# Peptides against a protein of PDB entry 5TUV, part 6

Target 1, 107 residues: chain A of PDB entry 5TUV
Amino acid sequence: KEVIDRLRYLKAEIEDLELKERELDQQKLWLQQSIKNVMDDSINNRFSYVTHEDICNCFNGDTLLAIQAPSGTQLEVPIPEMGQNGQKKYQINLKSHSGPIHVLLIN
Target 2, 107 residues: chain B of PDB entry 5TUV
Amino acid sequence: AQECQNLEVERQRRLERIKQKQSQLQELILQQIAFKNLVQRNRHAEQQASRPPPPNSVIHLPFIIVNTSKKTVIDCSISNDKFEYLFNFDNTFEIHDDIEVLKRMGM

## One batch from the design tools (peptide; aimed at target 1 S71 L75, target 2 I95 H96)

Design b1_p9_7 (made by RFdiffusion4)
Pose (drawn by RFdiffusion4):
Structure b1_p9_7 (pose): chain A 104 residues (1-83, 87-107), chain B 106 residues (1-49, 51-107), chain P 9 residues (1-9)
Amino acid sequence: KEVIDRLRYLKAEIEDLELKERELDQQKLWLQQSIKNVMDDSINNRFSYVTHEDICNCFNGDTLLAIQAPSGTQLEVPIPEMGQKKYQINLKSHSGPIHVLLIN
Amino acid sequence: AQECQNLEVERQRRLERIKQKQSQLQELILQQIAFKNLVQRNRHAEQQARPPPPNSVIHLPFIIVNTSKKTVIDCSISNDKFEYLFNFDNTFEIHDDIEVLKRMGM
Amino acid sequence: SPEFRTLTL
């Protein structure tokens, strides 16, 4: 039949696709680890910053609010319901205080 | 028969997912070289100049909140711990450290 | 639904 070996063929490709994903899952997990190791060198943390000019060049006009918090800080944005509509940002930081810079 | 329809849908799924994973994979690589160059760029600027800490500098990780000039922004801290509440009377946008690093080149 | 984000390195 046309269908029974449309199966055997498809069932012979997905393992190549399955192993490819396993490989891609391993590559992603120790690429992320190598990224974590670089951003926590003490020397590299010293220069891991951006200036006002950089922000202004990438955001034309308007009011800009720069919010800095430690890693793992959770940011929760509810739906713009009505109650006047509510546009709000819920910030939860357990590892430390947050720093807010008003960009001009 | 429906064991044929199930695997063809599953196949495309695996394909569409494996493709997106290869995309975020190179984005992660781009994230590292952009971070390395950003660090190298700041070291070079410090040899021609040190900028003060609370001003003119934003440390990673961070976010950028963009809204209209006529928009009022309120910041509230309550009795509950480890909580921050920002209110806007109008719409806003949130951008990440990764995107700004891309917009500036590397 | 609400949106959730986490700051990472």

Design b1_p9_7_s1 (made by RFdiffusion4, then SolubleMPNN; from b1_p9_7, 6 letters changed)
Fold by OpenDDE base, seed 1:
Structure b1_p9_7_s1 (fold): chain B 107 residues (1-107), chain C 107 residues (1-107), chain A 9 residues (1-9)
Amino acid sequence: as target 1 above (107 residues)
Amino acid sequence: as target 2 above (107 residues)
Amino acid sequence: GTKHFTLTK
């Protein structure tokens, strides 16, 4: 009796958890769409920027590059490999399909 | 019972997955709030200045920040249409997305 | 063509 009852309760709980997980999945989709709508709004888009000061306040002591590119731009960071001169290659490859990429030296 | 143990494992797996999804949902909420706060800040600033910022003084979303040592040599190759970029570094670098920057800004 | 530049600080 005890084992049977425990199994019944576990199955019921798992069913409830399945429902909860589906609820969270739907909430995530809704929120993602909400964020997209907010960011795509013409007024919000006009004011969706940070300043050089903002960036400098977040980082210190290094060279900072800001790379602004359209959504969907491909960013590739190849695995570092040894170059012909014995120097490891550290690379960033950017490919945009919808608009130009803009690079700014911040610091 | 073996069946009971199997269900216990399944229950725990689902609980952990739900916890992760709840955390992800919270992060999305924070992202939306941060963006709205950024927009509000910029709107207010431009209203007070009675003018928009100079074009090259701000970084528009979406963007990434590349952080590297001041001693790092950076070579960049750019296509004519500025749709393709190749960066070469002689040392390591870090990449930070705009979401992380907004977090660091306290938005 | 491709434009090249080097950044050194």
Scores: peptide ipSAE 0.126, ipTM 0.886, DockQ to the pose 0.036
OpenDDE base, seeds 2, 3, 4, 5: peptide ipSAE 0.133, 0.123, 0.123, 0.127; ipTM 0.883, 0.884, 0.886, 0.886; seeds 2, 5 fail the geometry check

Design b1_p9_7_s2 (made by RFdiffusion4, then SolubleMPNN; from b1_p9_7, 7 letters changed)
Fold by OpenDDE base, seed 5:
Structure b1_p9_7_s2 (fold): chain B 107 residues (1-107), chain C 107 residues (1-107), chain A 9 residues (1-9)
Amino acid sequence: as target 1 above (107 residues)
Amino acid sequence: as target 2 above (107 residues)
Amino acid sequence: GTQHFTLKK
């Protein structure tokens, strides 16, 4: 009897949690669309940039590359493998489908 | 009962997912706020300067930042249309998206 | 073809 009651309780709670999770999923979709709309606004887009100073203030003492690429650009970082020179290969692969990629050396 | 234990595990799994989704929503809100603050900052700055920044002095969103040691040698291979990039590093590097940069900027 | 270059400070 106690076990049966516990089972019923747990099943009911899980069902409630499913509803809550779906609600959160919908909220996420809405917010993502909202962000997209804000960023795609012509005025906002015009001012959607950071400066070299901004980047330098975020990172200290390193070589910094700023890679500007269209939304949806694929970025891949393969697991480092041993190269022909006996050194591990550290790579970044970028593939854009909608426009050119622009690279800036900051530091 | 074993069934109760199984449902308890499922319950906990769902609770953790919900927690994660709640955190993700909060992050999205912060991202939107950060973006709006960035736009506002830039609009004000350009108004004060009475001119836009030089084209090569800013990085337009979306972008990523790659930071590595100043000693790191970076080789880049690009396609003719600049849609595909291959970066080779002789040492480790870090990648940061524009969202993280805005966070570091305090936006 | 592919263009190659090395980035240095």
Scores: peptide ipSAE 0.113, ipTM 0.884, DockQ to the pose 0.041
OpenDDE base, seeds 1, 2, 3, 4: peptide ipSAE 0.113, 0.118, 0.099, 0.110; ipTM 0.885, 0.882, 0.883, 0.885; seed 2 fails the geometry check

Design b1_p9_7_s3 (made by RFdiffusion4, then SolubleMPNN; from b1_p9_7, 5 letters changed)
Fold by OpenDDE base, seed 2:
Structure b1_p9_7_s3 (fold): chain B 107 residues (1-107), chain C 107 residues (1-107), chain A 9 residues (1-9)
Amino acid sequence: as target 1 above (107 residues)
Amino acid sequence: as target 2 above (107 residues)
Amino acid sequence: STKKFTLTK
């Protein structure tokens, strides 16, 4: 029957898609590890920086804070809520576990 | 017939998920390329200058950029070891990661 | 124990 044939076809296709998805997941893991290895290389790490000019060229007209933080630094942005004076609270919480955080003011 | 329809919905769901994962892989590849281009640029620049840039003139990866109005008042509380930061803004702000900055730089 | 700073433009 046509319906039976269609069911068989769909089940086979879904099985192939499952294999494809697992392949993509593995590729993602390998690529992420590759990126980490490249960034952790001593020579690459030495030259892994941007300049003030680079940042200013990307953003203009506003106040910019450049926050250099070690890998693994936790960043939290609480949901804005009204403060005691009726003003909304806009906050950023940073917590590093491996080294100091450095902040630069730009523009 | 109902089973056939259910499997067709499942097939479509998996196809869309696979498409998203393929796009994510492409982004990771671009990130790696951008980083390598950044390193190459900086190595060449330092060779021409015969010296590294001043320490406070560059922002080392990983970093984030906080963008806010010039009228925004920013309060910052830091721990003695500089491992913990609390930023308070009297108005809205935007956060941009180093990946986005490299994209804007055209790396 | 923290130090407080205010940045303005």
Scores: peptide ipSAE 0.141, ipTM 0.887, DockQ to the pose 0.038
OpenDDE base, seeds 1, 3, 4, 5: peptide ipSAE 0.126, 0.116, 0.122, 0.126; ipTM 0.889, 0.887, 0.889, 0.888; seed 4 fails the geometry check

Design b1_p9_7_s4 (made by RFdiffusion4, then SolubleMPNN; from b1_p9_7, 5 letters changed)
Fold by OpenDDE base, seed 5:
Structure b1_p9_7_s4 (fold): chain B 107 residues (1-107), chain C 107 residues (1-107), chain A 9 residues (1-9)
Amino acid sequence: as target 1 above (107 residues)
Amino acid sequence: as target 2 above (107 residues)
Amino acid sequence: GSKFFTLTK
């Protein structure tokens, strides 16, 4: 009797959790669309940038590459493997489908 | 009893997913706020300067930052249309997206 | 063909 009651309780709770999860999923979609709309606004887009100073303030003493690319650009970091020189290969592969990629060196 | 245990595991899994989704929603809200603050900052700055920044002095969203040692040698190969990039590093590197940068900027 | 360059600081 206790086991049966526990089963019923758990099943009912799981159903409630499913509803909650769906609600969160919808909220996420709404927020994502909202962000997209804000970023795609012509005025906002015009001012959607950071400066070299901004980047330098975020990082210390290293070589910094800023890679600006269209939304949807694919970035791949393969698992490091041994190269021909006997050294591990550290790579970044970028592929854009909608426009050119721009790279800036920041010191 | 075994069925109860299975459902309890499922319940816990769903609870964890919900928790993660709630956190993700909060991050999205923060991202939108950060972006709006960035736009506001830049608009004000350009008004004060009475001119836009030079094109090569700013990094337009979306972007990523690659951080590596000053000693790291970076080789880059680019397709003719600049749609595909291959970066080779002789040492490790870190990648940071624009969202993280905005966070570090305090936006 | 591909263009190649090296960056070092």
Scores: peptide ipSAE 0.192, ipTM 0.889, DockQ to the pose 0.040
OpenDDE base, seeds 1, 2, 3, 4: peptide ipSAE 0.171, 0.303, 0.284, 0.294; ipTM 0.890, 0.892, 0.894, 0.895; seeds 2, 3, 4 fail the geometry check

Design b1_p9_8 (made by RFdiffusion4)
Pose (drawn by RFdiffusion4):
Structure b1_p9_8 (pose): chain A 104 residues (1-83, 87-107), chain B 106 residues (1-49, 51-107), chain P 9 residues (1-9)
Amino acid sequence: KEVIDRLRYLKAEIEDLELKERELDQQKLWLQQSIKNVMDDSINNRFSYVTHEDICNCFNGDTLLAIQAPSGTQLEVPIPEMGQKKYQINLKSHSGPIHVLLIN
Amino acid sequence: AQECQNLEVERQRRLERIKQKQSQLQELILQQIAFKNLVQRNRHAEQQARPPPPNSVIHLPFIIVNTSKKTVIDCSISNDKFEYLFNFDNTFEIHDDIEVLKRMGM
Amino acid sequence: HHIIKSFET
């Protein structure tokens, strides 16, 4: 039949696709780990910053609010319901205080 | 028969997912070289100048909140701990550290 | 090291 070996063929490709994903899952997990190791060198953390000019060059006009918080800080944004509509940002920081810079 | 329809749908799924994973994989690489160059760029600027801490500098990680000039922004802290509440009377946008690093080159 | 974001739908 045309269908029964449309199966055997498809069932012979997915394992190549399955192993490819396993490989891609391993590559991504220790690429992320190598990223974590670089952003926590004490020397690298010293220069891991951006200036006002950089932000202004990438955001034309308007009011800009820069919010800085430690890693793992959670940011929750509810739906714009009505109650006047509500546009709000719920920030939760357990590892430390947050720093807010008003960009001009 | 329906064991044929199930695997063709599953195949495309795996394909569409494996493709997106290869995309975020190179984005993660781009994230590192952009971070490395950003660090190298700041070291070079410090050899021609040190900028003060609370001003003119934003440390990673961070977010950029963009809204209209006529938009009023409120900041509320309550009795509950580890909570921050920002209110806007109008729409806003949130951008990440990764995107701004891309917009500036590397 | 990133900020975790959640949006309601």

Design b1_p9_8_s1 (made by RFdiffusion4, then SolubleMPNN; from b1_p9_8, 4 letters changed)
Fold by OpenDDE base, seed 2:
Structure b1_p9_8_s1 (fold): chain B 107 residues (1-107), chain C 107 residues (1-107), chain A 9 residues (1-9)
Amino acid sequence: as target 1 above (107 residues)
Amino acid sequence: as target 2 above (107 residues)
Amino acid sequence: MKIIKKFEE
């Protein structure tokens, strides 16, 4: 009797959790769309930038590359492999389909 | 008894997923707030300066930051239309997205 | 680990 009651309780709780999870998924979708709308707004887009100073303040004295690319640009970082000279190959591949990519060097 | 245990494990699994999704939603909210704050900052700054910043002095979103040692040699190959980039590094590097940068900026 | 990422749309 107790086991049966426990089973019923657990099943009901799991069903409730499923509904809650679906609700969260919907909220995520709406929030993502909201962010997109905010970023695509003409006024917001005009002011959607950071300065060289901003970047320098965020990172220490290393070489910094700022890569500006349009939304949808693909970034690939292959697993490092040994090159012909015995050095590991560290690579970044970028491919845009909607516009040019711009690179800035920041020191 | 075994069925109860299985359902309890499943319940716990679902609870953890829900917790993760709640955290992800919070992060998205923070991203939106950070972007809003960035826009507000830049609007105010341009109003005070009575002019926009020079085009080459700012990094427009979306962007990424590549961080590597000053000793790292970087080779870059660019397509004619600038839609494709290949970066080769002789040492390790780090990649940071614009969202992380905004966080580091305190937006 | 191979990293593949797209810029946010």
Scores: peptide ipSAE 0.086, ipTM 0.886, DockQ to the pose 0.129
OpenDDE base, seeds 1, 3, 4, 5: peptide ipSAE 0.040, 0.046, 0.045, 0.047; ipTM 0.885, 0.885, 0.884, 0.886

Design b1_p9_8_s2 (made by RFdiffusion4, then SolubleMPNN; from b1_p9_8, 4 letters changed)
Fold by OpenDDE base, seed 5:
Structure b1_p9_8_s2 (fold): chain B 107 residues (1-107), chain C 107 residues (1-107), chain A 9 residues (1-9)
Amino acid sequence: as target 1 above (107 residues)
Amino acid sequence: as target 2 above (107 residues)
Amino acid sequence: MKIIKKFEN
């Protein structure tokens, strides 16, 4: 009796959780689309930028590269491997399919 | 007994997924707010200055920031059409997306 | 660790 009751309870709870999960999935999808729409708006796009000062205030004492790339640009960071000279290779590979990539050096 | 255990495992798995999805949803909300705040800030700033910023003084979204030590040597190879970039670093680096930058800016 | 990421809006 107790096992049967527990099974019924668990099944009911799982059903409720399934509904909740689907609700969250829909909310996520909606919000992602909303963000995209807001960012793609011509007026918002005009003002969708940060300044060099903004970046410098966020990061201190380092060499900074700002990489502007179109949506869909592929960024690859290979696993660091030892080179022939015994030095680890640290790399970034960028590939865009829709437009040019722009790189700015910020000191 | 085995069925009960299986359902308990499933219940826990679903609860964990829901928690993760809730967190992701919250992050998306914050992203939307941050973007709107950025647009408002820039719009107000340009109104006060009565001019747009110089083209090379700002970084438009989407972008990423790569930060590394000032001692790091960076080599870059660029394709003719600027669709492909290959970076080589002689030391470690960090990558930060525009969302993180907006967070650091307090947007 | 190999990181592969696409720029997304």
Scores: peptide ipSAE 0.107, ipTM 0.889, DockQ to the pose 0.129
OpenDDE base, seeds 1, 2, 3, 4: peptide ipSAE 0.040, 0.091, 0.042, 0.050; ipTM 0.883, 0.886, 0.882, 0.884

Design b1_p9_8_s3 (made by RFdiffusion4, then SolubleMPNN; from b1_p9_8, 7 letters changed)
Fold by OpenDDE base, seed 2:
Structure b1_p9_8_s3 (fold): chain B 107 residues (1-107), chain C 107 residues (1-107), chain A 9 residues (1-9)
Amino acid sequence: as target 1 above (107 residues)
Amino acid sequence: as target 2 above (107 residues)
Amino acid sequence: MEIKIKVEK
């Protein structure tokens, strides 16, 4: 009796959790769409930028490259492999389909 | 008994997934807030200056930041239309998206 | 710091 009651309780709880998970999934989709709409708004888009100073304040001591690329740009970072000279290859591959990519040296 | 144990494991698994999804939703909310704060900051700044910033002085979203040692040699191959970029580094690098930058900025 | 840029056709 005790085991049967526990089984019923667990099954009911799992069912409730399934509903909760689906609710969260829908909320995520809604929020993602909301963010996209906000960012795509013409007024917001006009002011959606950071300055060189902003970047320098966030990072120091290294060479900083800012890569401004259109939405949907493909970014590939291959697993480092040994090159011909025995040097590991560290690579970034960018491919845009909608517009040019712009690169800025920050420091 | 075994069925009860299996359901308890499943229950815990679902609880963890729900917790993760809740955290992800919170992050998305923070992203949206950060973006709105960025826009507000820039609008105010331009109003005070009575002009927009120079085009080459700002980095428009979306963007990524690549940071590497000042000793790192960077080789970049660019297509004529700037749609494709191939970066080669002789040492390790880090990539940070615009969302992370906004977080570091305190937006 | 050294950055080499090569433009490809």
Scores: peptide ipSAE 0.182, ipTM 0.886, DockQ to the pose 0.037
OpenDDE base, seeds 1, 3, 4, 5: peptide ipSAE 0.137, 0.161, 0.170, 0.165; ipTM 0.886, 0.887, 0.888, 0.888

Design b1_p9_8_s4 (made by RFdiffusion4, then SolubleMPNN; from b1_p9_8, 5 letters changed)
Fold by OpenDDE base, seed 1:
Structure b1_p9_8_s4 (fold): chain B 107 residues (1-107), chain C 107 residues (1-107), chain A 9 residues (1-9)
Amino acid sequence: as target 1 above (107 residues)
Amino acid sequence: as target 2 above (107 residues)
Amino acid sequence: MQINMSFEK
């Protein structure tokens, strides 16, 4: 009897959890669409920027490059490999399909 | 007994997924709030100054920040249309997205 | 700091 009751309880709980998970999935979808709408708004887009000061305040003492690229730009960071001179190669590859990439030296 | 154990494992799996999804949802909400706060800040600043920021003084979203030592030598190859960039570094670097920057800004 | 720029077709 106890085992049967436990089974019934667990099955009911799992069903409730399944409903909750579906609810969260739906909420995520709605929120993602909301974020997209807000970011795609022409007025918001006009003010969607940070200043050089903003960036400098976030980082200390190093060389900072800001790479401005359209959404969907492909970013590749290959695994570091030894170069021909015995030095490790650290690389970033950027490829845009919709517009030019702009690079700024911040610091 | 074995069926109970199987259901308990399934229950735990679902609970963990739900927890992860809840966390992801919270992060998305914070991102949206940060973006809205950024837009509001910039709008207010431009209203007070009665002018937009100077050209090339701001970085529009989306962007990434590359952080490396001041001693790092950076080689950059750019396509004529600026759709493709190849960066080579002689030392390690860090990449930070705009979301992280907004977080660091306290938005 | 040194940044070397090159342009490719």
Scores: peptide ipSAE 0.216, ipTM 0.894, DockQ to the pose 0.037
OpenDDE base, seeds 2, 3, 4, 5: peptide ipSAE 0.199, 0.205, 0.204, 0.198; ipTM 0.893, 0.893, 0.894, 0.895

## One batch from the design tools (peptide; aimed at target 2 T92)

Design b1_p10_1 (made by RFdiffusion4)
Pose (drawn by RFdiffusion4):
Formats: structure tokens, sequence, C-alpha cells
Structure b1_p10_1 (pose): chain A 104 residues (1-83, 87-107), chain B 106 residues (1-49, 51-107), chain P 10 residues (1-10)
């Protein structure tokens, strides 16, 4: 039949696809680890910053609010319901205080 | 027969997912070289100049909140711990450290 | 980006 070996063929490709994903899952997990190791060198943390000019060049006009918090800080944005509509940002930081810079 | 329809849908799924994974994989590589160059760029600027800590500098990780000039922004801290509440009377946009690093080149 | 109705982390 046309269908029974449309199966054997498809069932012979997905393992190549399955192993390719396993490989891609391993590559991503120790690429992320290598990224964590670089952003926590003490020398590299010293220069891991951006200036006002950089932000202004990438955001034309308007009011800009820069919010800095430690890693793992959770940001929660609810739906713009009505109650006047509500546009709000819920910030939860357990590892430390947050720093807010008003960009001009 | 429906074991044929199930695997064709599953195949495309795996394909569409494996493709997106290869995309975020190179984005992660781009994230590292952009971070390395950003660090190298700041070290070079410090040899021609040190900028003060609370001003003119934003440490990673961070977010950029963009809204209209006529928009009022309120900041509230309550009795509950480890909570921050920002209110806007109008719409806003949130951008990440990764995107701003891309927009500036590397 | 208008990330309304979402939860994410840094």
Amino acid sequence: KEVIDRLRYLKAEIEDLELKERELDQQKLWLQQSIKNVMDDSINNRFSYVTHEDICNCFNGDTLLAIQAPSGTQLEVPIPEMGQKKYQINLKSHSGPIHVLLIN
Amino acid sequence: AQECQNLEVERQRRLERIKQKQSQLQELILQQIAFKNLVQRNRHAEQQARPPPPNSVIHLPFIIVNTSKKTVIDCSISNDKFEYLFNFDNTFEIHDDIEVLKRMGM
Amino acid sequence: SQRYGETFSL
C-alpha cells in the first residue's frame, strides 16, 4: 500500500530528527553554561554596563525608564483590563534592591 | 491510516521546533560575542577617560520601559516584601538588554 | 514589545 510505507519512511526519518534535537538540546545547555561563566568573571562584571548615549541612540524620543535588578528577578504584566484601563508592571526581587534610571 | 496522519503532523512539529532551536542557538552565540565586545569597548573608553556609578551607567541585566511623554509613571512599594508595582495611565513597551546590545551593534 | 498577560524573568 501507499500508506504503509509512507509510514516506514516517515518512521525512518524522525529518529534522525530525534537525535538532531538531542544534540541541539545538549549544545544549547552548555552554550548557556558558557554564557553564565563569562558574565560572572569579576573583571567582566566590572564592564558589563551601558551608557545614556547608547540607550538614546536606540530609542528615538519619548520617556525612557531603565530598570536594573539582579538575576532571576521576575516581571509580571497583567492584561489591560478595565476597573480606566490598567497598565502595570509587577516586579519581584528576592536577591536584592532594584535601581531605576530615568533616561533623558 | 490515522497512524499516518499522526506522524506527518508530528514530523512537521519536530521540524518546526528543531528549526527554532537552531535559531536561538545562534542567537545565544551572538549574545556572547556582543557581550564580549561590549566589555572590550568599555575598557577602551576607560583608558581615554572613570564614569560614576549611579549616573550615566546601567548594569546588566536590565530592562527599558518606553512610553509617551504625556504618560504618568507611578512607583508603589507595599507592605508585602520583595514587591514593586509600576503604574501607567497609558500603553508602554518593554525592551531587554539583549535587544539594546543588538541595536547598538555589538 | 507589549508583553501583556505574561510572566517572565531577567

Design b1_p10_1_s1 (made by RFdiffusion4, then SolubleMPNN; from b1_p10_1, 4 letters changed)
Fold by OpenDDE base, seed 4:
Structure b1_p10_1_s1 (fold): chain B 107 residues (1-107), chain C 107 residues (1-107), chain A 10 residues (1-10)
Amino acid sequence: as target 1 above (107 residues)
Amino acid sequence: as target 2 above (107 residues)
Amino acid sequence: MNLYGTTFSL
């Protein structure tokens, strides 16, 4: 019957899709490791920076904070709440566990 | 019939996941390329200048950028060890990671 | 990016 044939086809296709998904998962893991290796390379690490000009060119006319923090630093952005003056309070909380946080103001 | 419908739903779900994973994989590739381009740019620049940039003139990866209006008042509280930061803004802000910055830079 | 109400690791 057509239904039986469709079922068989769908099952086979799903199996192929499962294999494809696993392949993509492995490729992702490989790329993640590759990126890590490239970034951790001593030579690359030395040159892994942007300039103030680079940042200013990306963001026009704003006050900019550049935050350099160790990997694993937690950044929390609470839901804005109304302050005593009736204005919303916007906050960023940073907490590092492995090293100091460095902040630069760029205007 | 119902089994066929269930499998068709599953098939579609898997196709969507695969599509998403393919997109994520492409983003990782672009990140790696962008980083390599950044390193190459900086190496070339330093070679031409025959000197590294001043230590406080550049922002080393990883970093994030917080941008807000120039009219925004920013208050910052810092722990003694600089492991904790609390930023208060009187207006909205945006956060951008280094990956996004590299994209905006055209890397 | 608007990250209000979120916590993430850098």
Scores: peptide ipSAE 0.400, ipTM 0.894, DockQ to the pose 0.887
OpenDDE base, seeds 1, 2, 3, 5: peptide ipSAE 0.366, 0.395, 0.397, 0.397; ipTM 0.891, 0.891, 0.892, 0.894

Design b1_p10_1_s2 (made by RFdiffusion4, then SolubleMPNN; from b1_p10_1, 5 letters changed)
Fold by OpenDDE base, seed 5:
Structure b1_p10_1_s2 (fold): chain B 107 residues (1-107), chain C 107 residues (1-107), chain A 10 residues (1-10)
Amino acid sequence: as target 1 above (107 residues)
Amino acid sequence: as target 2 above (107 residues)
Amino acid sequence: MNLFGTTFSL
């Protein structure tokens, strides 16, 4: 009896959790579409930028590369391999399919 | 008994997924707010200056920031069409998306 | 964050 009651309770709770998860999925989709619409707006797009000062204020003293790339650009960071001098090679590979990539060096 | 245990494991798995989805949704909300604040800031700044910023002084979204030590040597290979980039670093680096940058900016 | 061996879409 006790085990059966526990089973019924757990099954009912799982069903409720499934409903909650679906609700969250729908909310996420709606919000993602909202963000896309806001970003794609012509006025917002014109003003969707940061300055060199903004970036410099976010990071202290390092060399900074700002990579402006269109949406859908693929970024790959390979596993570091040993170089010719026994030094690990650290790499970033970028591939765009929709437009050119622009790189700015910020010191 | 075993069936109860299996359902309890499933229940816990679903609860964790829901928690993760709730967190992700909150991050999306903050992202949208940050973007709107950025646009408002820039729009106001341009109105006050009565001119847009110089083209090379700003970084348009979407972008990423790569930061590394000032001592790091960076080599870049670029395709003719600027659709493919290969960066080589002699040391480690960090990558930050525009969302994180906006957070650091306090947007 | 260790990004080695990862591929992301921007």
Scores: peptide ipSAE 0.397, ipTM 0.895, DockQ to the pose 0.826
OpenDDE base, seeds 1, 2, 3, 4: peptide ipSAE 0.371, 0.392, 0.390, 0.395; ipTM 0.892, 0.892, 0.892, 0.894

